# Peptides against a protein of PDB entry 3C66, part 57

Target 1, 189 residues: chain A of PDB entry 3C66
Amino acid sequence: KSWANLFEKNDFFFRYKFYLEITAYTRGSDEQHLKWSGLVESKVRLLVMKLEVLAGIKIAHPFTKPFESSYCCPTEDDYEMIQDKYGSHKTETALNALKLVTDENKEEESIKDAPKAYLSTMYIGLDFNIENKKEKVDIHIPCTEFVNLCRSFNEDYGDHKVFNLALRFVKGYDLPDEVFDENEKRPSK

## One batch from the design tools (peptide; aimed at target 1 C143 T144 A166)

Design b2_p30_1 (made by RFdiffusion4)
Pose (drawn by RFdiffusion4):
Structure b2_p30_1 (pose): chain A 189 residues (1-189), chain P 30 residues (1-30)
Amino acid sequence: as target 1 above (189 residues)
Amino acid sequence: DDPLLLKATNINADGADISGDEMVFTPDVD
């Protein structure tokens, strides 16, 4: 074999059938999002610990990089549809109605200056100890405990017209396009 | 199937408002 093989990109978004995504939203400024997503990101490892000790959870595997994007966001209505529609491949298409900030256009006049909404998503891939028969697995408490940990007593993130946090349980075939690069086809049926 | 969505708002010193779907689901078996 060769050195090129050792350095082959990992296949995180193909190896698991289930993913938990944690999303920080900011309809505000760049630094408002830096602090906010920075706080949330700092707590994600704790969710891994809370989840991984559970009977039923075989592994809670965090990816190493948050997925980031921002859209021009004029109205409150837009910010809300972003939260609603972002996160699933079935629905992320509706985001095409808004202008996405890219490598090419981040420097353009009508974009550099426009109010923006910011997203920061982390992925925890899940694998399960499948109990007995086909049964429901409840991981609600560790998810809400994680939410309650996303706080600061010296910084108010209470204005939800600005700051928001969301979690999604998303099957592998339904992961957002952003996680697969130009090479990779997405998982199927 | 649709993904489960859990949202949190009003996150401050006094706590957070949590809404949306409960993280309860059935894993697919091979």

Design b2_p30_1_s1 (made by RFdiffusion4, then SolubleMPNN; from b2_p30_1, 9 letters changed)
Fold by OpenDDE base, seed 1:
Structure b2_p30_1_s1 (fold): chain B 189 residues (1-189), chain A 30 residues (1-30)
Amino acid sequence: as target 1 above (189 residues)
Amino acid sequence: EEPLVLRATNINKNGADISGDKMVFTPEID
């Protein structure tokens, strides 16, 4: 199944009311992040398969491309803040206190050699098959299994000072700004 | 309402030490 060809980017982030975000964090080198994020990304299909077989899940559709960002991250507290505040429109403004690394500024002396946190985020659009509006959906088990799979793959990935992983269940109107183009209006409630 | 967040921290004898919310929710479909 080729999920990549099912939806255009502009349709994907408007198609669903709910999304599961998978973010791989690395406070270290670009090389470390490449390996870690690549591993996480390679396992997303397994999570999708586990989600699709749940009775309450009608569709679990991954967006093919990760979203990449990096920040100057001089302290462990900054790293914790990134992990806490990233992933929703409501909280992401707190990250404005940190220096976002861009193609335009990455060669500046103050940024080039600074400690960095790297982020790679995968998105899964979710549609539900719920007869009763009050019915709960439980995806905790497959999410936990996914986390365990990723973190146990290599012993180095157990170092929480360097490598981290988060899953967020987010409403469409609360998606991060990164998923929308400048000319797009975010979904309303 | 903030999103539900599941975070992995350390690996222990039982697997990854996971913190945050239980990934259980009621989808509000209009």
Scores: peptide ipSAE 0.435, ipTM 0.846, DockQ to the pose 0.690
OpenDDE base, seeds 2, 3, 4, 5: peptide ipSAE 0.430, 0.429, 0.432, 0.433; ipTM 0.842, 0.842, 0.844, 0.844

Design b2_p30_1_s2 (made by RFdiffusion4, then SolubleMPNN; from b2_p30_1, 13 letters changed)
Fold by OpenDDE base, seed 1:
Structure b2_p30_1_s2 (fold): chain B 189 residues (1-189), chain A 30 residues (1-30)
Amino acid sequence: as target 1 above (189 residues)
Amino acid sequence: EEPLVLRATNINKNGVEISGDKFVFTPEIE
């Protein structure tokens, strides 16, 4: 498939069995999040480059559009829960306990002035070049380097109460609901 | 069956602290 075809949303999230999710979290202002997420997003291409040179990886294809969400996040425990539960279909239902901020509700008094957690998630589809099911693939180093690069860019990003970053390796059938349209069927195992 | 997660935690004197799983896996080959 051409690159153009691969950038189609519907094709992208069905094309691969494996995805790497990169989520930037911010519990603070939208301005803080824009800076943090913007930085993370700007470095994704570097991660892709590092992944593609690994012998076990055939393709590392980034979906260029970030997925944005925000929740009312009144406590640090809520923030931890978001970081723990987000990014997997198996666990994301736990987020229903929190108030999702939407265009429809963002002006409500209970939401407008509430502490918020902002999330920006980038996706990388992965195709592997392995001959047998016994061969292991190790992407730990490039992922760790990526995290280090982002978190060390500015001293302010060391404040884990505000800024966080997670990478999640998921199977296609366990992608969050956010990546699918209402009329789309989730990939099966 | 559970996804592998790598999380940045804190920046300390030893650098960036990362928690979570090792990103070593055996992908299912089609």
Scores: peptide ipSAE 0.257, ipTM 0.780, DockQ to the pose 0.678
OpenDDE base, seeds 2, 3, 4, 5: peptide ipSAE 0.033, 0.184, 0.090, 0.059; ipTM 0.567, 0.746, 0.605, 0.654; seed 4 fails the geometry check

Design b2_p30_1_s3 (made by RFdiffusion4, then SolubleMPNN; from b2_p30_1, 9 letters changed)
Fold by OpenDDE base, seed 5:
Structure b2_p30_1_s3 (fold): chain B 189 residues (1-189), chain A 30 residues (1-30)
Amino acid sequence: as target 1 above (189 residues)
Amino acid sequence: EEPLVLRATNINKNGAEISGDKMVFTPEVD
């Protein structure tokens, strides 16, 4: 299959054993999130370029579309829980304690004007050039540079009470439920 | 095994305050 085909959801989340998740968080307004997430998304290609030149990286393939979600987030502790538990199938069930905002409920009085946390998540599929089974891959520098690039772009993004950014290295079988359709079977170990 | 996580919080004189795991791994599936 061509690279173009791998940008389609059906193949992308089954093609790789490993993924890098990039999540932009905003506890504030939709406008604030639009600016923040848009910035992060615009820089993903720079991260990909830095990953691709690493000797241990065979492929760094970005998925084209971000995944969007939002939760009612009345407290800072709730915001921390979202940042801690989101992005892994093993931990995401903890988010059931929060109210997920949906098209069906967004107009309810208890949700419409409630404080919210917004999430935008980009995915990068990873394939590796490993000759030795025990060989380690180090992507820390590119990831750190990416975080610094995003967070230092505007002084306002330094407010950790509002804006946050996380990168997660996740195995394919532990991807969040959001990446699969109801009729799709989660990859096995 | 839990995923490796790199997070940013504050901005300081050296850039973003980054916490979490060192993004170094052996790419093996359990």
Scores: peptide ipSAE 0.471, ipTM 0.865, DockQ to the pose 0.627
OpenDDE base, seeds 1, 2, 3, 4: peptide ipSAE 0.455, 0.432, 0.450, 0.441; ipTM 0.853, 0.847, 0.851, 0.848

Design b2_p30_1_s4 (made by RFdiffusion4, then SolubleMPNN; from b2_p30_1, 11 letters changed)
Fold by OpenDDE base, seed 1:
Structure b2_p30_1_s4 (fold): chain B 189 residues (1-189), chain A 30 residues (1-30)
Amino acid sequence: as target 1 above (189 residues)
Amino acid sequence: EEPLVLKATDINKNGVKISGDKMVFTPEVE
């Protein structure tokens, strides 16, 4: 019951000061992305379990719904830029140089047959049990194991020209615009 | 400050970090 009440979107992205973002990237077909993102999503629970047992972590709470986006991605450099700039409010403005694929434009001839990068992003809200503000939290091992678990499931997922995965630690005030409704104000510092 | 990021490309086939950020941080409780 406690988990179900936390899945209300409006409260989730205001409840925590810190979030772990998990983004699956695919430069290829929609079918390839569906398989890859579905696999990543299926493993998020295992990452949560590993995070929850760490002494410095009080709560690791996943948001249940992935956020989906896609861009026209004509070059490998564009694909790298997407992977570098997506996932924070501070950096996401760089993606304005690329054409976002929408329901309104997806049937346009210039977009329909264009190479695309697909993104699926999962969010984990983090609360910390740190008595001393100077204490460091290390989640590197669980994150590394998660990456290896996902990409080792199929040999194709080792081809980083097509498939990639990123984990990003983001502050609540720096969450991407996609998580907020148009009438919502992002958290302040 | 930019967020800490760990990409799959930052980890080699043996699970060793070769680039990117180490996922170690100090939560600033403002």
Scores: peptide ipSAE 0.602, ipTM 0.916, DockQ to the pose 0.581
OpenDDE base, seeds 2, 3, 4, 5: peptide ipSAE 0.595, 0.599, 0.595, 0.596; ipTM 0.913, 0.915, 0.913, 0.914

Design b2_p30_2 (made by RFdiffusion4)
Pose (drawn by RFdiffusion4):
Structure b2_p30_2 (pose): chain A 189 residues (1-189), chain P 30 residues (1-30)
Amino acid sequence: as target 1 above (189 residues)
Amino acid sequence: SEEEPKLLKAKIAPDSAEVSGDEMVFEIED
């Protein structure tokens, strides 16, 4: 074999059938999002611990990098549809109605200056100890405990017209395009 | 069989938190 093989990119978004995504939203400024997403990102490891001790959870595997994007966001209505539509491949297409900030256009006049909404998403890939028969698995408490941990007593993130946090349980075939690079086809049926 | 993604949203203040949306309950096949 060769050195090139050792350094082959991992296949995180193909090896699990289930993913938990944690999303921090900011309809505000760049630094408002830096602090906000920074706080949320600092707590994600705790969710891994809370989840992984559970009977039923075989592994809770965090990816090493948040997925970031921002859109020009004029109206409150837009910020809301971003929260609604972002996170699933079935629905993320609706985001095309808004202008996405890219490598090419981040420097343009009508974009550099426009109010923006910011997203930062972390993925925890899940694998399960499948109990007995086909049964429901409840991981609600550790998810809400994680939410309650996303706070600061010296910084108010209470204005939801600005700051928001969301979690999604998303199957592998339904992951957002952003997680697969130019090479990779997405998982199927 | 197919199911829709579960969405859980939250609003977080210094002394309180409001959570809404779907509970994190999933049906897992054998």

Design b2_p30_2_s1 (made by RFdiffusion4, then SolubleMPNN; from b2_p30_2, 16 letters changed)
Fold by OpenDDE base, seed 4:
Structure b2_p30_2_s1 (fold): chain B 189 residues (1-189), chain A 30 residues (1-30)
Amino acid sequence: as target 1 above (189 residues)
Amino acid sequence: EEYEPLKLYANVGPNSTVISGDKMIIEIEE
């Protein structure tokens, strides 16, 4: 790995003020999630390309790897809560009400057979062309196209009870804790 | 300054082919 790649990885979540999060959700099997998240991840490049050509966007830089997490998700309400609260430091504490699946606990009987929600999150760092101290950028077109592309790939992905996809625009100081190492200080507002 | 993350969910229903663009307008002030 080049020093450049290591450096970029290490400072990625400090380099930009703004990020677009792409989260694939699956309430089902690990196999279902692998297929769904893999598809979503494979299409991120296309989204980046579409973002880069927008006049207001100077840089759209994808992070190379997804962040993976899973929760025990016994109810549909829990699944909705995950989708609502995940992806922002401001709201992610609500997820503490759910059991996080870890390598240490995944074989526990109460967790092993429990319904699960799987999450795979891709990050895109964004830099904007701010000419007049204020900029307004509409990213709905590329985002909509991306969502439609992912959802239309397989009929099974139309089942919102199982498969979901969210895009979230967040500021760097509001990134989820998962993107920082234990020794890293979160960016300030 | 009050900040809320902008969210676009593909969870708009089986017949929803268009996601509201208003949800993905980024306003940045320096």
Scores: peptide ipSAE 0.212, ipTM 0.753, DockQ to the pose 0.548
OpenDDE base, seeds 1, 2, 3, 5: peptide ipSAE 0.162, 0.203, 0.210, 0.203; ipTM 0.673, 0.750, 0.744, 0.758

Design b2_p30_2_s2 (made by RFdiffusion4, then SolubleMPNN; from b2_p30_2, 15 letters changed)
Fold by OpenDDE base, seed 5:
Structure b2_p30_2_s2 (fold): chain B 189 residues (1-189), chain A 30 residues (1-30)
Amino acid sequence: as target 1 above (189 residues)
Amino acid sequence: KEEETLVMKANVSPNSVEISGDKMVIEIDE
């Protein structure tokens, strides 16, 4: 049974204390985002493989589906704000200042023609080998290699005004609201 | 210490990938 079948959506965000979030950002067309996010998604398995071989990591499990969101993004400052505030429950409330694009509002003229930022977010659940009261795990090299792999693939992805990539290490209690259903309680501290 | 959220951002310049943000070093205190 593939790793994909072991993670029912409902339990994945409760199973781990720690998560690595990988977000692909695009301020441009849906077509540009599809290409960029698809590339990033295709490389996540390579990151997982690099994480799994680290002595301090017991388990690195990718969630099977990306989370997709889009915002009206009229300015570069708005795009920077999205990249700064997205991916943490503590900070995501700042995004309420922006108009979230939904299936209900996407056909509104003010939204349809507006500049948009597209986000695709992938999650990796992490379990650590805690042999001592304090464990230090350096994942910087694998993360850097992953970023380089994604960005070096095509020169067009070198435009930071359009394409961006972020990795965020987050605790389970600080996961974005998007990962929980309306009836699910956020993990406690 | 509550492990703080670590964020790595990739800014790509035409000639190089500049990685900014936190060093992705996880410190787990039980």
Scores: peptide ipSAE 0.438, ipTM 0.826, DockQ to the pose 0.682
OpenDDE base, seeds 1, 2, 3, 4: peptide ipSAE 0.434, 0.426, 0.431, 0.438; ipTM 0.823, 0.816, 0.823, 0.826

Design b2_p30_2_s3 (made by RFdiffusion4, then SolubleMPNN; from b2_p30_2, 17 letters changed)
Fold by OpenDDE base, seed 5:
Structure b2_p30_2_s3 (fold): chain B 189 residues (1-189), chain A 30 residues (1-30)
Amino acid sequence: as target 1 above (189 residues)
Amino acid sequence: EEYETKVMKANVSPNSVVISGDKMIIEVEE
């Protein structure tokens, strides 16, 4: 399987049983988010390299396009809720309690001037070397190193009230709705 | 099928990065 074919959306979100989601969160300005998310995105390839050398991982393949979303986020509790609930189909319905910012509503006064949480999410498809029906793989070290690399890059990113970063391991059937087109059927369990 | 979602969250202090959540030890089945 050539990397070139996998960088296209095509069947990327159907090809793997497992995915690692990397989400950069910013509760602040769009400028702050562009800086933070851009940094995180620039480091994803280093995480991929670290994952690929693990014996239990056969393939770690990044999806090229980040997924962008933003919510009206008036409180710190709302920001925590976003970080807890985003990234899985099972929990994402809780986000319906917040106002999603869209191209259609972004110019409304109530939304335009509201505090916002910005999200940028990168996806890595994972294939594993399963020898005995089950495989156990420790990806904690590569993930921690990635987080340290991102967070330690600038002292401004030390403010967890503004900048956050999460890595989430999910199965394909539990991917967020954002990765599928309206005409695509979600993978079955 | 129910599965345990593994999530790593990161908080930063002035002199350290704190990782919260479960260890990222993943168990996968064929």
Scores: peptide ipSAE 0.285, ipTM 0.741, DockQ to the pose 0.674
OpenDDE base, seeds 1, 2, 3, 4: peptide ipSAE 0.377, 0.261, 0.264, 0.274; ipTM 0.696, 0.714, 0.674, 0.730; seed 1 fails the geometry check

Design b2_p30_2_s4 (made by RFdiffusion4, then SolubleMPNN; from b2_p30_2, 16 letters changed)
Fold by OpenDDE base, seed 5:
Structure b2_p30_2_s4 (fold): chain B 189 residues (1-189), chain A 30 residues (1-30)
Amino acid sequence: as target 1 above (189 residues)
Amino acid sequence: KEYEPLVMKANVGPNSVEISGDKMIIEVEE
């Protein structure tokens, strides 16, 4: 299959057993989030390059588009909850306590003027070189370097109450519901 | 051990980045 076919959504979230999720969080304006998420997204390819050269990694394949979501986020505790619970099917149900902002509800007065948390999530599919029944791969350094690259670009991202970044390593069966279409069945364990 | 994802969190500050959470050491089995 050509590389072009690998970037299509159709089987990306079924192709790999493992995924690295990169989520940019913003509790502030949509303009602030656009700037922050755009910076993070622009650096993902550099992380991929660093992952691909690791002996234990056979493939690091980025998905082409971010997933965008936003929640009404009235408190700092709600913002922490979003950062803790988002990105895993096992934990994402906790987010049902918050109001998801949708195209249908965004113009409602109670939502329009509410404090919001914005999320942009990039996915990297991972395949490993398993020489023995178990493989151990340290990706901590590349991930740390990536975070530092995102941070070093602009001093405007100095407020940790507003701007955050998380990297999450998940199994394919534990991907968030957002990556699957309504007619798609989640991968089994 | 029950499966849990590895999560690295970064608080972005003006002069520093605080990184917390799990060390991103992946253990995979066939």
Scores: peptide ipSAE 0.503, ipTM 0.866, DockQ to the pose 0.716
OpenDDE base, seeds 1, 2, 3, 4: peptide ipSAE 0.511, 0.505, 0.495, 0.499; ipTM 0.869, 0.868, 0.863, 0.867; seeds 1, 2 fail the geometry check

Design b2_p30_3 (made by RFdiffusion4)
Pose (drawn by RFdiffusion4):
Structure b2_p30_3 (pose): chain A 189 residues (1-189), chain P 30 residues (1-30)
Amino acid sequence: as target 1 above (189 residues)
Amino acid sequence: EDEAFKDTVIDAEYGRAKATIYGSVILLDE
């Protein structure tokens, strides 16, 4: 074999059938999002610990990099549809109605100056100890405990017209396009 | 088929932002 093989990109978004995504939103400024998403990102490892000790959770595997994007966001209505529609491949297409900030256009006049909404998503891939028969598995408490941990007593993130946090349980075939690069086809049926 | 249930909205508080949780209860098939 060769050195090129050792350094082959990992296949995180193909190896699990289930993912938990944690999303920090900011309809505000760049630094408002830096602090906010920074706080949330700092707590994600705790969710891994809370989840992984559970009977039923075989593994809670965090990916090493947050997925980031921002859209020009004129109206409150837009910020809300972003939260609604972002996160699932079934629905992320609706985001095309808004202008996405890219490598090419981040420097353009009508974009550099426009108010923006910012997203920062982390993925925890899940695998399960499948109990007995097909049964429901409840991981609600550790998810809400994680939410309650996303707080600061010296910084108010209470204005939800600005700051928001969301979690989604998303099957592998339904992961957002952003997680698969130019090479990779996405998982199927 | 696998399915996801229980959605929850958590209101904002001083120092903590509004949160939404989708599919915290999961049906796993054999």

Design b2_p30_3_s1 (made by RFdiffusion4, then SolubleMPNN; from b2_p30_3, 17 letters changed)
Fold by OpenDDE base, seed 5:
Structure b2_p30_3_s1 (fold): chain B 189 residues (1-189), chain A 30 residues (1-30)
Amino acid sequence: as target 1 above (189 residues)
Amino acid sequence: EDSFELDVEIPAKKGRPRARLHGTVITLSE
């Protein structure tokens, strides 16, 4: 059963109160990023399987397509800032200090040859088994296993100045702007 | 209010990139 056919893009980011974001970062070439992000993406299904068997998780549904973005990233400090601020609506405004690469500007001389950070982000919608009591759900183990699997798969990705991986748990109202269309209203708190 | 705890950085090692985990312990509010 292909998970791909079950969710229309338009409703996915409104269906769940909680999301897990998986972001692959690359400060290097597009080719390097394609290989790294492809590896990470290929392992997401394994994380979903591990999440689904947790007693506190009712549903773990992956969004089928990654979100792709890239920024001009002239310094290592800029790269650290991207990794710190990306993935939350509360903090993503800090990224406005960097030049977002778009189809409209990618051929500009100042952008074309500039160092870039590439981002590929996968989303998992989460629904929890809320019993009548304040429940603590710990997803640390499966998340750690997932990142370790990705990190150990190939030594070619060993340079942390180039390749990074992050997982972020977020509420629906704090999802990045990229997941919503221009005419869509962000979920309320 | 729902709370998200446990931010962890797994440092880079030879042949392994850095990884960050943000909020992997969730306390749901009633």
Scores: peptide ipSAE 0.573, ipTM 0.924, DockQ to the pose 0.701
OpenDDE base, seeds 1, 2, 3, 4: peptide ipSAE 0.468, 0.550, 0.532, 0.542; ipTM 0.901, 0.918, 0.915, 0.917

Design b2_p30_3_s2 (made by RFdiffusion4, then SolubleMPNN; from b2_p30_3, 10 letters changed)
Fold by OpenDDE base, seed 1:
Structure b2_p30_3_s2 (fold): chain B 189 residues (1-189), chain A 30 residues (1-30)
Amino acid sequence: as target 1 above (189 residues)
Amino acid sequence: EDEFFEDVEIPAEKGRARARIRGSVILLSE
């Protein structure tokens, strides 16, 4: 199996039991989000490199394409909710309370000029070295370094009212619906 | 299943930055 195949959607989200989600959030303009998410995405490879050298991590493979979504986000509380609920199948249903922006509805007056939260999510598939049943892996350090790297790039990115960054460790069975096609069965526990 | 996460204020080169890190400590026995 070629290395290139590891980055295709085909079975990427079935290949690993564990994933690290990296989500860039922007409550602002599309332009702001493009810059912010682009920066975050550009740094993912560095995080991968840091993860790969951890003794407990056997494999860290990034999915090459981000997942994009946006919601009407009238309030800061809505923005917090998005950040809290997004990224897990278990909790993502809460986002149904918000209006998802689609190509079909983006020109509606109620949506076009509404405040929006933009999301770009990168995924890293993880495989671990299980030596003992009590093996513990802490990815906090590389994750915090990654956040620092992204947030420090521009002073504007320090404004958490606009720009946010989240890293979520998730199991394959709890991946968001967005990663699966309609005809694909979600991985079991 | 307990999900551990934290909202962290991280020292940054240009001040401090906030981030949310969920499940950074992984128990492989799970």
Scores: peptide ipSAE 0.241, ipTM 0.744, DockQ to the pose 0.448
OpenDDE base, seeds 2, 3, 4, 5: peptide ipSAE 0.024, 0.028, 0.026, 0.030; ipTM 0.580, 0.588, 0.556, 0.586; seed 5 fails the geometry check

Design b2_p30_3_s3 (made by RFdiffusion4, then SolubleMPNN; from b2_p30_3, 8 letters changed)
Fold by OpenDDE base, seed 5:
Structure b2_p30_3_s3 (fold): chain B 189 residues (1-189), chain A 30 residues (1-30)
Amino acid sequence: as target 1 above (189 residues)
Amino acid sequence: EDEFFLNTEIPAEKGRPKARIYGSVILLDE
């Protein structure tokens, strides 16, 4: 397994041209999110195993820890927007319309009592085997199997108004800002 | 340029939430 030696953060998000993002969403309590995201996180290794056996994939390397964020999410439309726009640098600016919950503002009355959407995002770096100038890689089956595994594990997570899951394939230059420190420059094309 | 396609939404079912998969088929052009 090529991912047996995990990279540090500062190297990981610059090492690969391609990444697969796995995001667990919860519009509910922190406790609900902890359980849901924990379940998803616990299954990521199974997805990696399925990806590694594909001939077109040279490396599938998971980052060790999830990225955590939360937004004030007063409406279902806001929750849909989060799920649509999150995970890509080119689209994440739309989330500026929502209030990001931070350690600095979480105790404000308007934020403390507001409905929230919680996000936990895991990243897998991908390297492909290029045998021809043009190569087609299909990861639909492993991804589908993974999401079905997670979403079928416990009926307690059956309410899509509360719990959701997304997988997103992105290039390194289009990673969300959250993965980079203030002193880091995002990868170029 | 590399292209990503096949966006899939798996609908909610009894006891199962919905899920989304973005760009599960990749055309590499390098």
Scores: peptide ipSAE 0.659, ipTM 0.944, DockQ to the pose 0.701
OpenDDE base, seeds 1, 2, 3, 4: peptide ipSAE 0.568, 0.659, 0.656, 0.658; ipTM 0.883, 0.943, 0.943, 0.943; seed 1 fails the geometry check

Design b2_p30_3_s4 (made by RFdiffusion4, then SolubleMPNN; from b2_p30_3, 9 letters changed)
Fold by OpenDDE base, seed 2:
Structure b2_p30_3_s4 (fold): chain B 189 residues (1-189), chain A 30 residues (1-30)
Amino acid sequence: as target 1 above (189 residues)
Amino acid sequence: EDEFFKDTEIPAKKGQARARIKGSVILLDE
């Protein structure tokens, strides 16, 4: 499939009932994150290709752009909390305990030199082939292959205290607030 | 429609980033 059919933000997060989130995490420098996230992002198309050939998956469409965020992350526990809570509307409110880095605050003395966790998140919209009333779809293999492809590409990303990768399957109504504009209503259950 | 998900951590080799997959197994009930 030509990536020419990539969807713009406008309706992408309303089009599918289900999404796969791919988040590259970096607790380190911006330069480290750019390299790590760039590597992960460069491999997303391969994951899409592997998902598309699964019998249970009718559609796997990537969103074209990553969502970028960063938090002041003074401790390893904070970094673990970010990785646990991020990517779900149900849990993302826990991130309010951390200082979100913004263009408005990034130059503040308390933020500028603070340890940070950087996040880059890619989204894949999913539609399933439901043949029976009850269906089981297992995406473990392609997701594992993707993870291993990313983290085995270069040994520079071997510090688990710095570099992490997470995939999260979510329902459309449980997407993070970041994917919606302020005036957009979250999809209903 | 009730959907259930299985969370997994993918074991890292020495010198590899940690990785998690939340919802690697999807159960759909219509």
Scores: peptide ipSAE 0.600, ipTM 0.927, DockQ to the pose 0.663
OpenDDE base, seeds 1, 3, 4, 5: peptide ipSAE 0.392, 0.389, 0.572, 0.380; ipTM 0.830, 0.831, 0.920, 0.820; seed 4 fails the geometry check

